# Peptides against a protein of PDB entry 5JNO: the designs that were tried, part 123

Target 1, 112 residues: chain A of PDB entry 5JNO
Amino acid sequence: MVAKFQPPPEYQLTAAELKQIVDQSLSGGDLACRLLVQLFPELFSDVDFSRGCSACGFAAKRKLESLHLQLIRNYVEVYYPSVKDTAVWQAECLPQLNDFFSRFWAQREMED

## One batch from the design tools (peptide; made by RFdiffusion4, then SolubleMPNN)

Design b1_p30_4_s3 (from b1_p30_4, 12 letters changed)
Fold by OpenDDE base, seed 3:
Structure b1_p30_4_s3 (fold): chain B 112 residues (1-112), chain A 30 residues (1-30)
Amino acid sequence: as target 1 above (112 residues)
Amino acid sequence: AEAARRQAIEAEKQKLLEPVRSLLEELLSQ
């Protein structure tokens, strides 16, 4: 029998933690960005290192991967069900996530 | 072989998401 697969604890939010982030959010896109920072702080590190998971083999690199986006989307859908529609997700959340992430690194590059 | 490897990776991703989906379903049922 296959044992229960459990992701790293830092990628799981309780109801209380999620509610707190939602209360601080202005929109679905804003919520997505806040979740990005909360779940994957390693993506914003100045050091060129990757964070791995020995249990699942996942390695978080300094880039937005499909698995990051899928996890974020799952949480966003709870309070913004419209993002279950891929077109809405691509119009309201993905651009904001990409812009936020890109602007962060662009700003850091200018500060060298 | 390439297709099989890709399918295995996608299956692993789904396993990673399952606990999150289960948690969310519990919250929505309350």
Scores: peptide ipSAE 0.054, ipTM 0.546, DockQ to the pose 0.026
Fold by OpenDDE base, seed 1:
Parts: sequence; C-alpha cells; structure tokens
Structure b1_p30_4_s3 (fold): chain B 112 residues (1-112), chain A 30 residues (1-30)
Amino acid sequence: as target 1 above (112 residues)
Amino acid sequence: AEAARRQAIEAEKQKLLEPVRSLLEELLSQ
C-alpha cells in the first residue's frame, strides 16, 4: 500500500518567518541559500535519515533534489517574481544554491 | 500508464507547494 503524501509541517513558513528571512537576505540568490538552510537542515546533517518521513516515506539524502529546489523557488518567487523565469532562476539562484551546498560538504570532508 | 504515473507525481508535488501558494495569497491580502 502506498501511504498518502503529506507535506512535512517544518517545510511551511509563516508570512512573518519568510519576511524575516527576506530582511536578512542580500539578494534572491542569498535568500535561496537561507531558505535551503532553514527548510532543510537535514541536508546538512550527518544523521542517517534512511528511515525517511513517517508520513510520506521519503528519506532525506545529502543531495539537492528537484522537489527541494522547487519549494525554495516558490518561496523566492514571493519577493522576487523574476525567478519565475527559468533563465533567471538558473542564473541568479541555482548556481549559488549548488555552490553553497557543495562547498559545505567539501569543507566537511576536509575536516573529517 | 507512464503518463498517469507522471501526473500522479506532479499532483503530489502540487500538494507540497500548496502551502506556499496559500502563503502568497495571505501576503497579497495584507
């Protein structure tokens, strides 16, 4: 049997929370990175999440998946509607997200 | 069958994004 998909509540921000993150952000790309950290702290953890979400059955992995990026993009679009354009998203946000994430793990590997 | 599976997956993604859309609507109403 396939369990009904339920979005984890920790991935839902209030208007006030989002506004605070925006106020701390320097740009759309910076906002995207901040959202990455705030929404998906499990992607930065050494903890094994192989058991996955009890509600949806999906396991968190140390990889930026399409769904993560889509969720982040939708939040960014609230204040930066221009990222609705894929070209803008790929130029302004995706490189910063990927660089931030990859550098984080690269640094962790060097420290271990 | 493949098309149906893709549509089902897309529907699940939309469920995940719904809170963001709701948040946007809330912000626009302020």
Scores: peptide ipSAE 0.060, ipTM 0.560, DockQ to the pose 0.027
Fold by OpenDDE base, seed 4:
Formats: C-alpha cells, structure tokens, sequence
Structure b1_p30_4_s3 (fold): chain B 112 residues (1-112), chain A 30 residues (1-30)
C-alpha cells in the first residue's frame, strides 16, 4: 500500500491554522502562494549564509525544491482536491508559485 | 518605477503573512 505523505513536524499545520490561511485565499493558486510564505519563510530571508563562513564559499541557495512544492501541494489538496491532477497543479498553482518567488528575488537582485 | 515594484512585492508578502501574524497575536493575547 502507498504510504501517506507526512510533512516534517516543523512544517505541520493544524486544522485551525490551515483554515485561517484558506479563509484568506481567493483560489488554489493564491492558497499555494500563501502557504509558500508561511511554511518556508527562510526562502525569503535576507540572511547571507555565506557571511558566517567566508572560507567555505557557501552561498545560500534561494530555490523552490521538489520537497517544498510537494508540501505545499499536500495542503492545497485538502481544500482543492482537483490539484491532485498533475495537469491542474501545473496549470493553476505552479505558475503562480514560480512567478511570485522569481519576481521577489529578481527585484531584490536589481536593488543590490 | 523599480521602487514602486519592490513596494508592491513587499506589500503582497505582508498580505500573505497576515493570517499567521493574526493567529500569533491572538494567541499571545490569551
């Protein structure tokens, strides 16, 4: 049998928390963007992780990974079951997520 | 124009965080 998807504890939302976010959302795509900001504030952080260790050459990567997207999709599916269909997810949610995230960092880069 | 665009993005970011902020404020007031 297929194992149920379980988010890591640090990314677990209660029913009340999720409902609050949903109540503020206008669509599945909008909900996805709100979940992105809520679940992964570190992806929007101004912290330069390389600053702490100049010798290692570590650069903070600001990228949406497959796990991030899966976690978001897991919650969106609760109220918008249609996104279980990959075609719907790719048409309604992914473009909005990528656009919001890309524009955020593109603007930050232009100001730096 | 660029500054305005940045402000719009930041405003949207704050809008997206509002539900969580409100929840925390309510919890802290209890």
Amino acid sequence: as target 1 above (112 residues)
Amino acid sequence: AEAARRQAIEAEKQKLLEPVRSLLEELLSQ
Scores: peptide ipSAE 0.043, ipTM 0.623, DockQ to the pose 0.036
Fold by OpenDDE base, seed 2:
Structure b1_p30_4_s3 (fold): chain B 112 residues (1-112), chain A 30 residues (1-30)
Amino acid sequence: as target 1 above (112 residues)
Amino acid sequence: AEAARRQAIEAEKQKLLEPVRSLLEELLSQ
């Protein structure tokens, strides 16, 4: 049995919100990281969000899943259409996303 | 069962991505 994932409103950026994030970004990879933080704050928290959301079935995990990455990519494509090319996405965005996420949790591990 | 699981995941993926497509259409129509 697979729990249904109903995207909450927090994952739906308006044009104005997206533009604001873009204006703060220096590159496509940087934009991707900023989108990661804005869209999925639960990935950076120790709080179990799945316990409180039976409607969406979303489970808080400390890993980047393909669905998260796909959503981020679609937003990035709005201003950086070159990432439609998988090779560009894998070279410019994915490494930065993975490094950013890994470094975050690595730092948390050192503090504990 | 596995096929049904894949279909369910794909359906949820589309739900997640639809707002982005709608946003893109909105931006292009302005």
Scores: peptide ipSAE 0.065, ipTM 0.564, DockQ to the pose 0.029

Design b1_p30_4_s4 (from b1_p30_4, 14 letters changed)
Fold by OpenDDE base, seed 2:
Structure b1_p30_4_s4 (fold): chain B 112 residues (1-112), chain A 30 residues (1-30)
Amino acid sequence: as target 1 above (112 residues)
Amino acid sequence: SEAERRARIREEKERLLAPVRALLEELLAQ
């Protein structure tokens, strides 16, 4: 059997923390974006927190990697089980994540 | 130590959360 992915402690949320984010969310895509910010604030900064980190496996700056997406999806599935279907994930969550992330950096590039 | 390193990373992340959350709300409202 394939081992279940378990994130490092810095990327783990308690039930209470997750519920708080869910309470602010209006959809699976919205929840995904909020989780992106909460879990990976380093992706929105010029500071590289993952440099030299062997535990997390994250390396790319200003890029959503497979491990980021997998972790977010795992949490989204708790309240939106439909995203277990890859087609739903790709239609409802991935476009929202990519759109938000792209818009963020596009805005920052214009301001810098 | 590694534990101290992780603690520093968490603290730095917390400092980044507030402004990023504000930007998120702004972008989602558009």
Scores: peptide ipSAE 0.411, ipTM 0.834, DockQ to the pose 0.439
Fold by OpenDDE base, seed 4:
Structure b1_p30_4_s4 (fold): chain B 112 residues (1-112), chain A 30 residues (1-30)
Amino acid sequence: as target 1 above (112 residues)
Amino acid sequence: SEAERRARIREEKERLLAPVRALLEELLAQ
Protein backbone atom coordinates (compact mmCIF):
# COMPACT_ATOMS: atom_id res chain seq x y z
CA MET B 1 0.00 0.00 0.00
CA VAL B 2 1.10 3.54 -0.77
CA ALA B 3 0.39 5.98 2.03
CA LYS B 4 -1.39 9.18 1.06
CA PHE B 5 0.48 12.32 2.01
CA GLN B 6 -1.44 14.02 4.79
CA PRO B 7 0.56 16.49 6.83
CA PRO B 8 -0.57 17.55 10.30
CA PRO B 9 -2.83 20.61 10.29
CA GLU B 10 0.02 22.77 11.59
CA TYR B 11 2.06 21.92 8.50
CA GLN B 12 -0.60 22.17 5.82
CA LEU B 13 -0.38 24.65 2.98
CA THR B 14 -3.14 25.64 0.62
CA ALA B 15 -2.48 25.62 -3.09
CA ALA B 16 -2.40 29.41 -3.02
CA GLU B 17 0.11 29.53 -0.18
CA LEU B 18 2.36 27.02 -1.89
CA LYS B 19 2.11 28.91 -5.18
CA GLN B 20 3.14 32.11 -3.45
CA ILE B 21 6.25 30.45 -2.05
CA VAL B 22 7.04 28.95 -5.45
CA ASP B 23 6.77 32.37 -7.06
CA GLN B 24 9.43 33.62 -4.66
CA SER B 25 11.74 30.68 -5.36
CA LEU B 26 14.53 30.52 -7.92
CA SER B 27 15.11 26.76 -7.75
CA GLY B 28 14.03 23.57 -6.06
CA GLY B 29 16.65 24.08 -3.39
CA ASP B 30 15.52 27.64 -2.81
CA LEU B 31 11.93 26.44 -2.58
CA ALA B 32 12.97 23.82 -0.05
CA CYS B 33 14.58 26.43 2.19
CA ARG B 34 11.55 28.70 1.99
CA LEU B 35 9.30 25.79 2.85
CA LEU B 36 11.51 24.98 5.83
CA VAL B 37 10.97 28.49 7.19
CA GLN B 38 7.25 28.55 6.45
CA LEU B 39 6.41 25.10 7.79
CA PHE B 40 8.70 24.85 10.80
CA PRO B 41 9.33 28.25 12.38
CA GLU B 42 9.73 26.43 15.70
CA LEU B 43 13.09 25.12 14.46
CA PHE B 44 14.35 28.70 14.43
CA SER B 45 13.27 29.50 17.98
CA ASP B 46 13.78 28.31 21.53
CA VAL B 47 10.00 28.19 21.94
CA ASP B 48 8.18 24.92 21.37
CA PHE B 49 5.08 25.68 19.30
CA SER B 50 4.24 22.00 18.94
CA ARG B 51 3.51 21.57 22.63
CA GLY B 52 0.25 19.74 23.06
CA CYS B 53 0.01 18.78 19.39
CA SER B 54 -1.02 15.14 19.12
CA ALA B 55 -0.74 15.18 15.35
CA CYS B 56 2.84 16.32 14.82
CA GLY B 57 4.70 15.53 18.02
CA PHE B 58 7.75 17.47 16.91
CA ALA B 59 10.34 18.48 19.44
CA ALA B 60 11.75 21.98 19.36
CA LYS B 61 15.43 21.28 18.87
CA ARG B 62 18.09 22.65 16.59
CA LYS B 63 18.05 19.68 14.24
CA LEU B 64 16.42 18.75 10.95
CA GLU B 65 14.72 15.38 11.28
CA SER B 66 13.62 12.90 8.65
CA LEU B 67 9.97 13.84 8.96
CA HIS B 68 10.75 17.53 8.42
CA LEU B 69 12.63 16.66 5.27
CA GLN B 70 9.92 14.33 4.02
CA LEU B 71 7.22 16.96 4.41
CA ILE B 72 9.32 19.53 2.57
CA ARG B 73 10.11 17.05 -0.18
CA ASN B 74 6.42 16.25 -0.66
CA TYR B 75 5.65 19.91 -1.33
CA VAL B 76 8.70 20.44 -3.53
CA GLU B 77 7.63 17.47 -5.67
CA VAL B 78 4.49 19.34 -6.70
CA TYR B 79 6.51 21.79 -8.77
CA TYR B 80 9.76 19.85 -9.15
CA PRO B 81 8.78 16.23 -9.80
CA SER B 82 12.40 15.30 -10.39
CA VAL B 83 13.05 15.32 -6.64
CA LYS B 84 11.10 12.08 -6.46
CA ASP B 85 14.45 10.69 -7.47
CA THR B 86 16.48 10.44 -4.27
CA ALA B 87 19.69 11.29 -6.09
CA VAL B 88 18.17 14.56 -7.30
CA TRP B 89 16.80 15.34 -3.85
CA GLN B 90 20.23 14.74 -2.32
CA ALA B 91 21.98 16.86 -4.93
CA GLU B 92 19.59 19.78 -5.32
CA CYS B 93 17.75 20.22 -2.02
CA LEU B 94 19.43 18.54 0.95
CA PRO B 95 22.73 20.41 0.70
CA GLN B 96 20.96 23.75 0.52
CA LEU B 97 18.67 22.90 3.43
CA ASN B 98 21.56 21.80 5.59
CA ASP B 99 23.71 24.78 4.63
CA PHE B 100 20.96 27.26 5.40
CA PHE B 101 19.98 25.65 8.68
CA SER B 102 23.56 25.29 9.92
CA ARG B 103 24.48 28.84 8.91
CA PHE B 104 21.41 30.18 10.66
CA TRP B 105 22.30 28.61 13.98
CA ALA B 106 25.97 29.41 13.57
CA GLN B 107 25.08 33.08 13.36
CA ARG B 108 22.67 32.81 16.28
CA GLU B 109 25.37 31.16 18.34
CA MET B 110 27.62 34.16 17.86
CA GLU B 111 24.86 36.42 19.11
CA ASP B 112 24.33 34.39 22.28
CA SER A 1 -11.60 24.21 21.11
CA GLU A 2 -9.14 22.40 18.89
CA ALA A 3 -9.73 24.92 16.14
CA GLU A 4 -8.93 27.75 18.51
CA ARG A 5 -5.78 25.98 19.65
CA ARG A 6 -4.60 25.61 16.08
CA ALA A 7 -5.38 29.25 15.43
CA ARG A 8 -3.29 30.32 18.41
CA ILE A 9 -0.38 28.17 17.30
CA ARG A 10 -0.60 29.61 13.81
CA GLU A 11 -0.61 33.13 15.19
CA GLU A 12 2.42 32.45 17.35
CA LYS A 13 4.28 30.93 14.42
CA GLU A 14 3.51 33.95 12.26
CA ARG A 15 5.33 36.18 14.75
CA LEU A 16 8.52 34.27 13.98
CA LEU A 17 8.16 34.23 10.21
CA ALA A 18 9.08 37.82 9.43
CA PRO A 19 12.54 37.92 10.99
CA VAL A 20 13.37 34.41 9.83
CA ARG A 21 12.40 35.28 6.27
CA ALA A 22 14.69 38.28 6.45
CA LEU A 23 17.56 36.11 7.61
CA LEU A 24 16.79 33.63 4.85
CA GLU A 25 17.13 36.35 2.23
CA GLU A 26 20.41 37.49 3.74
CA LEU A 27 21.84 33.99 3.80
CA LEU A 28 20.67 33.18 0.29
CA ALA A 29 22.31 36.37 -0.95
CA GLN A 30 25.72 35.24 0.33
Scores: peptide ipSAE 0.434, ipTM 0.835, DockQ to the pose 0.459
Fold by OpenDDE base, seed 5:
Structure b1_p30_4_s4 (fold): chain B 112 residues (1-112), chain A 30 residues (1-30)
Amino acid sequence: as target 1 above (112 residues)
Amino acid sequence: SEAERRARIREEKERLLAPVRALLEELLAQ
């Protein structure tokens, strides 16, 4: 059997917390970006937040890994079930996530 | 303790959220 995917405590959201983010979102792609920021602030900083999280092993890296994307997708699916279709996920969410993440670091580099 | 460590990390994360959220809104508006 395959156990239900359970994110580490640092990356868990209550129903109320998720709803709050959803209420601020205009689309599945928008929700995905907001979840990226909320769940993984370590991706937007050089500070290593993984010292206290031995379960996930996430480090301050400037790239989106498959585990990050899967966690985000799991939450997005709650309110946008259509992203269970990989084609929809790749058309509506992935491009927006990658675009936002790239623009963030591009902007930060220009300010240095 | 591990619980205290996780709490500290959570606090550090929260300090970073506000500025990053602001940048997100700016980028989404462009």
Scores: peptide ipSAE 0.428, ipTM 0.832, DockQ to the pose 0.431
Fold by OpenDDE base, seed 3:
Structure b1_p30_4_s4 (fold): chain B 112 residues (1-112), chain A 30 residues (1-30)
Amino acid sequence: as target 1 above (112 residues)
Amino acid sequence: SEAERRARIREEKERLLAPVRALLEELLAQ
């Protein structure tokens, strides 16, 4: 029997919170990007918003790590179960996540 | 309580999300 993943409090969404994000989403990839923003604001700022999380150990970095992606995928699977297939995840969600994240920082660099 | 702790964390994060969400909408529209 596989134990269910339990995110640390900093990355825990209620059913209502997740539903709200889903209602704003047009696709699995869109949902993934919205979850990225909601769960990990520290990735979009120089300020460390994860310093209170001893369990996850995430710090303010401009990089999408495997654990970030896995956590997002766990939530996306609730409404888009097809992403349980790695090929679907890699085709529908990962490109959009990486594109959005890269373009975000590229734009910020141009404003400097 | 832990529930209260989670609520405080979420509230703090929400204050910083609006600009990023706006950019997300712009980028997704392209």
Scores: peptide ipSAE 0.418, ipTM 0.847, DockQ to the pose 0.543

Design b1_p30_5_s1 (from b1_p30_5, 16 letters changed)
Fold by OpenDDE base, seed 1:
Structure b1_p30_5_s1 (fold): chain B 112 residues (1-112), chain A 30 residues (1-30)
Amino acid sequence: as target 1 above (112 residues)
Amino acid sequence: SPKEARLAAHAAEIERALAVLAEMEAERAA
């Protein structure tokens, strides 16, 4: 099982904020993608991300790291407890996250 | 708040990302 991680306050969601995202989501995988956008908008821009938190592990540009995924999974588990099972997480959420992130940047590269 | 300021600074790219997600959702539903 993936260890729980408590992020800095600026990366925390209230119950109301999380519920709003859930209400807009079609599935656990879809929820994961929406959480990716709302928690880490820096990963979708060319703005320097290293200054945000150089000491907490959120340092990579345009990469989905284990720490990002752990935080997303922690929130998804609140409404989809089945993702505590790594096999479910890898089948239902990770593929959608990777496909979404890749498609976004592929599309951006074509526009440049 | 710092959190709101961060979201506001990336608002355009957030909208772009959500548009891409909407396209993928539509494709899965079809």
Scores: peptide ipSAE 0.715, ipTM 0.956, DockQ to the pose 0.872
Fold by OpenDDE base, seed 3:
Structure b1_p30_5_s1 (fold): chain B 112 residues (1-112), chain A 30 residues (1-30)
Amino acid sequence: as target 1 above (112 residues)
Amino acid sequence: SPKEARLAAHAAEIERALAVLAEMEAERAA
């Protein structure tokens, strides 16, 4: 089981918002990627946010930290409870998240 | 709201990210 983490209000999704994202998702891994974009859009930008918030991880530049992943997992497990199993999370969601994030920045770096 | 303002500030990159995701989804489904 994954430990629950209570995010700051600005990173909280209502039931309706979460459902909308779920309805657009094809799988648990796909949902995880969509949540990454919606919860942490600043991770896809070069804009520097120096708020010094340890709970939201604004200091993380082009890096998926455990705090980001934990919050995403908390939302994914609402509709895909199997990801409470760490083995399932590591097999179904983490690879897709890492591949997606890496591919995004690889494309951006090629354009710079 | 601050949340809405943050999303609006990153709207272009959100669209770009979702486009990358769509490409990966298509490749996986092929």
Scores: peptide ipSAE 0.715, ipTM 0.956, DockQ to the pose 0.843
Fold by OpenDDE base, seed 2:
Structure b1_p30_5_s1 (fold): chain B 112 residues (1-112), chain A 30 residues (1-30)
Amino acid sequence: as target 1 above (112 residues)
Amino acid sequence: SPKEARLAAHAAEIERALAVLAEMEAERAA
């Protein structure tokens, strides 16, 4: 199981907010991607992440760090308990997250 | 709220990201 991480209030989703995202999701991996966008919109911009959240102090890197992934996984497992299994998380969610994130920035690079 | 303000500040990129995700979803379904 993934250890629960208590994020700052700015990164806490209410049950209603989470359910809304879940209702739009097609799978656990899809949910993970949607959570990535909603929880960490700064990762999709050129603005420093710490600038958007002074409390977290995260560096503005165009990469998914362990802390980001852990928080996402904590929410995903609420509706998809199977991702508590690391093998499932690595097979169903991580590849989709990485592919999505990479594709996003690849397209942005073409526009720059 | 601070959270809502943050989301609003990145609304354009959120929409772009969701569009990319939608493309991937469509490809996976095809």
Scores: peptide ipSAE 0.715, ipTM 0.956, DockQ to the pose 0.884
Fold by OpenDDE base, seed 4:
Order: structure tokens, then sequence, then C-alpha cells
Structure b1_p30_5_s1 (fold): chain B 112 residues (1-112), chain A 30 residues (1-30)
């Protein structure tokens, strides 16, 4: 099992919020993608995320980082405990996340 | 709240992202 990361309050979902997302999801992989959108909407925007804090040096990029994936996995495993197994996570969720994220930006680039 | 403000600021792109996801879901179901 991957160690859990405790997110700051702004990245925490209540049970009700998570339940809503789960109810809209078709599978664990689908849930992961929906969580990506809801937890990290800035990853889908051209807006400079560092604008809010010049001191922290954090800048949003069109990239899924380990920390993003870890947080998503923490929530997915609440309803899909099997993803605690890394092999399951890598087979069922990671491919869908990567495909979804890549497709989003590929389409955006072509439309601009 | 800061959380709600962040979601509101990205509402348009959230909807766009969910539309892309819906397309992929439809393709997998076909």
Amino acid sequence: as target 1 above (112 residues)
Amino acid sequence: SPKEARLAAHAAEIERALAVLAEMEAERAA
C-alpha cells in the first residue's frame, strides 16, 4: 500500500462531496479522472497559478505529478479498496488518467 | 470559501474537461 498524504484543507473532500463524485462515476478509473478535475481544476486552465503567491514559487503546469496522483488514489481507494494494490492502480486508473489528461490538452491545442 | 472560489474561477474549464471525459466514456461503452 502507498502511504497516505494528508492534503491541506482546500484539497480535502467531505464525505458528501466524494459521494456525489462517486455517484457520477462509472468505474474506479472514471472516478479517478473526475477527482482529477475537481481537485485540481487549475491543471486544465491557462491561468497562471503562481499569481496568487509570489513567495511560494509554485507554478501550475500541464503535467500530472506524483503528489496529484497520490491524493487522487487516496480518495479512489475509499470506494475501490483494490487500488491499494499498486498493480491494480497502474492497470485500472493510471492509464485512464494519463489518456484523459493528454486528450484534453491535445484537443485544446488544436482548437486554439 | 477559498475552495469554492477556486472552483468558480475554473468553472468553464471544468465543464470542458468533463465533456472530454464524457466523450471517452461513450467511446469505451461503444
Scores: peptide ipSAE 0.715, ipTM 0.956, DockQ to the pose 0.876; fails the geometry check

Design b1_p30_5_s2 (from b1_p30_5, 10 letters changed)
Fold by OpenDDE base, seed 5:
Structure b1_p30_5_s2 (fold): chain B 112 residues (1-112), chain A 30 residues (1-30)
Amino acid sequence: as target 1 above (112 residues)
Amino acid sequence: SPKEEKLAKYKEEIERALAVLEEMQREAAA
């Protein structure tokens, strides 16, 4: 039996921390993007992923993995239950996440 | 805590990322 996935402490949000991010968000898609930044800031940097956590494994520097997306979705569902529907998640959140992440790195490349 | 240290380490990148996000939101609302 495989235990339920439990992210490292740096990827866990308390109710208060999540509420703070929600209060800054305009929509489910916006919330998803803000969660991406707050949970996985290492994806926005060229700095290597923290070596202090063996449970994190290898993190691709410029790739949104399924585990990242699932964790974000879990938090978004708390305030936007409609994203439990995969069609809604794919229409409202995934495009925003992908566009945001791509735009960020495109901009960074132009600055170099 | 590890979480706090991580956020402090990537503070500048977080701010830059959020700026990009806000720019996108403004464009979408225009």
Scores: peptide ipSAE 0.697, ipTM 0.951, DockQ to the pose 0.909
Fold by OpenDDE base, seed 2:
Structure b1_p30_5_s2 (fold): chain B 112 residues (1-112), chain A 30 residues (1-30)
Amino acid sequence: as target 1 above (112 residues)
Amino acid sequence: SPKEEKLAKYKEEIERALAVLEEMQREAAA
């Protein structure tokens, strides 16, 4: 049996914290977007967290990765069990996440 | 806590991101 993935404390939400976000959300897709912001605010920053690492040369990319999406989905499922269905997740949440994330950076680029 | 420090560090970015989200919601509701 594969052990359940345990995210770092920075990405672990208590029931109270999750409820607070849910109370602000209008839908599962909206909840997903709000979770994206609260869990991974670094994805909305121009600050390169790899700055200063000359050895590894790692550079952060402005994209939503599988690990981000999986963690968000896990929380969304708590209040919207229907997203356990991959088709529902792909129809209701993923498009909103992608549109939101893309729109954010498109606007930021226009401000430059 | 590390989580609280992270949120504090990115406070402005979070506010901007949420503003974009709310704008999208207003447009969808219009």
Scores: peptide ipSAE 0.701, ipTM 0.952, DockQ to the pose 0.916
Fold by OpenDDE base, seed 4:
Structure b1_p30_5_s2 (fold): chain B 112 residues (1-112), chain A 30 residues (1-30)
Amino acid sequence: as target 1 above (112 residues)
Amino acid sequence: SPKEEKLAKYKEEIERALAVLEEMQREAAA
């Protein structure tokens, strides 16, 4: 069996913190994107915050990895239980996450 | 706290990312 992943404190959200993000979200997909920003801001920078963290592993530069997506999905499920269905997750959240992340870096490459 | 320090460190990146997200929302609503 595989033990449930316990993220470091910097990747944990209290109920109040999660509620605040939910209140700003328009949908499950929007919530997922906002969670990406709040949980993993290091992915939007050239500096990898988690590089020295043995607990959360190495994050590939400018890539969304399975561990990131799983943690986001866990939080989204709290308010959108339907994403427990993989088909719903892949239709409602995953495309928006990928489009958002790709768009961010595409625009950043156009900056000086 | 470590979490607060992390958010402070990446404040500008967070703001830029959220701006991109808001732009996407505007385009989707158009």
Scores: peptide ipSAE 0.701, ipTM 0.953, DockQ to the pose 0.909
Fold by OpenDDE base, seed 1:
Structure b1_p30_5_s2 (fold): chain B 112 residues (1-112), chain A 30 residues (1-30)
Amino acid sequence: as target 1 above (112 residues)
Amino acid sequence: SPKEEKLAKYKEEIERALAVLEEMQREAAA
C-alpha cells in the first residue's frame, strides 16, 4: 500500500482558515487562485526558499507543479465538489490559475 | 509558528499577488 501524502504544516489549512478564504472568493477559480497565494507565497518571490518536504522534490521557480495544483484542488473540492471531475477542474480552475500566475510574473518582469 | 513566519516573510508578495488577482476580477466583470 501507499501512504497518504501529508504536506508540511505550512501547507495545511484548518477549517476556519479555509472558510475565511472561501468567504473572500467569488468562484471556484477565484478560490483556487487565492489558495495558490496563501499556500505557496514563495512562488511569487524572487528569493530562494528552503524545501521542507523531501516528497516535493526540487521546486521550479515561476512554475506551477503538479503537486501544487493537486493540493489546491483538494481544498477547492471541499466547497466545490464539481471540480472532482477533471473536465470541470480544467475548465473552471486551471485556466484561471495559469492566467493569474503568468500575469503576475509578466507584470513583475515589466517592472524590472 | 513556521506557518505564521512564512506568511509574514512573504507578506509583501502576497499583497502584490492579490492586487493582480483583484484586477483580473475587475476586468472579467467589466
Scores: peptide ipSAE 0.702, ipTM 0.953, DockQ to the pose 0.917

Design b1_p30_5_s3 (from b1_p30_5, 18 letters changed)
Fold by OpenDDE base, seed 3:
Structure b1_p30_5_s3 (fold): chain B 112 residues (1-112), chain A 30 residues (1-30)
Amino acid sequence: as target 1 above (112 residues)
Amino acid sequence: SPKAARLAQFAEAIARAQAVLDEMQAEAAA
């Protein structure tokens, strides 16, 4: 089973908030991407921040870090328990997350 | 709330990101 991580309140979703995102999602991978947007919108902003969470280790960088992925995975597994299997997570969710994030910034780079 | 304020601050970024995601899903369904 996947280890749990308890994020600070600013990165916590209520059951109702999570359900709303799930209702908009087509798959576990799609849910993961939607969670990425909702939980870490700063990763999609051109604004640079010096802020970070010293307690939990979060930092505003333009990259997906292990802690971001772990938090997303914790929420995804609530409705898609199969992602508790690392092989499933790596096959179904990680590729979509990486593709989405890379595509976003690749497009932004071309616009600059 | 601090959470609501943060989301409001990044509303445009969220919209842009969601648009890219929607495009990806549309392409996958085609």
Scores: peptide ipSAE 0.707, ipTM 0.954, DockQ to the pose 0.865
Fold by OpenDDE base, seed 1:
Structure b1_p30_5_s3 (fold): chain B 112 residues (1-112), chain A 30 residues (1-30)
Amino acid sequence: as target 1 above (112 residues)
Amino acid sequence: SPKAARLAQFAEAIARAQAVLDEMQAEAAA
């Protein structure tokens, strides 16, 4: 189990920002994917980055790590409390996140 | 702000990622 993580302000969403993303989302899984894009856009870029969080030691890698997923889950839980159940999170959100991330980079590799 | 600057820096990447996600959702709804 991964404990809840409090990120620095750069990775925090206001209530208004979160609501805007929710209004554009079709499901909890879709919301999770949209949160991934907005919270960690560097994971979708070819631009080199090495800046981690100096205050919390958050590592920046071009991979979906447990800490990324936990932060996303924290926001999804606000509007979809059922994902507090690990079985629901693994059935409805994780597969869509992994499929989305994999599809993105698979397409990019074919284009380059 | 640092947050706004980061989002602006990756605006193109965000647009590409959103396009892929929209395609996935369209396929799932069909």
Scores: peptide ipSAE 0.707, ipTM 0.954, DockQ to the pose 0.903
Fold by OpenDDE base, seed 2:
Structure b1_p30_5_s3 (fold): chain B 112 residues (1-112), chain A 30 residues (1-30)
Amino acid sequence: as target 1 above (112 residues)
Amino acid sequence: SPKAARLAQFAEAIARAQAVLDEMQAEAAA
């Protein structure tokens, strides 16, 4: 069973916010990707942008960590309860998340 | 709110990410 993770307030979505994202989603995997963008936009920022911020001093980490995935999965399962099955999560959501994330940064590298 | 401020801070990144996602979905549907 997927353990429930209580995220910090800044990573919590209201029912209305989640519903809006769901309405734009075509599948559980698509929903997962859209949640990735909305919950963790810092993962898509340029390294120089994040490093150049003297106020935050945050070094952007271009990696999908287990905690990111756990939070996303917790929201996805609200509308796609089948992802509570790890096999479904690994077949329907994880590949799309990884492909999306990798494609994003591969494209950005070519533009530099 | 801190949440709104973060979204505003990364608005451009969000837009770029959404564009890539839309392209990926369009290709998959073709």
Scores: peptide ipSAE 0.706, ipTM 0.954, DockQ to the pose 0.890
Fold by OpenDDE base, seed 4:
Structure b1_p30_5_s3 (fold): chain B 112 residues (1-112), chain A 30 residues (1-30)
Amino acid sequence: as target 1 above (112 residues)
Amino acid sequence: SPKAARLAQFAEAIARAQAVLDEMQAEAAA
């Protein structure tokens, strides 16, 4: 049995929403990056999104975690089934995701 | 909706991120 994470409703994309992102994407890796932006915009913001829960003391982190990657992969698989193969995922999507994320924050650090 | 509200809250961040991504894709295509 293949375990897939079922995201909360606020992180679920409808077929139409996913299709719109796909239409803007040039490849599986590009799709992955666009999904990163749309699903987890908090990771690209200086806004304290953890402010909603003062009781739990949750702190926002600017890093890609396994859960983020798994959710993105689940959506990419819909249009690029080949990424079900871990080797393909690691060759085509992960490098682009990491490069994109690191480049974003590297640029932001220089601008500030 | 809560989902729409969250996206609106991070609209600027999304725009900046998309711009970086577009630049990367353009460079790769050149």
Scores: peptide ipSAE 0.706, ipTM 0.954, DockQ to the pose 0.846

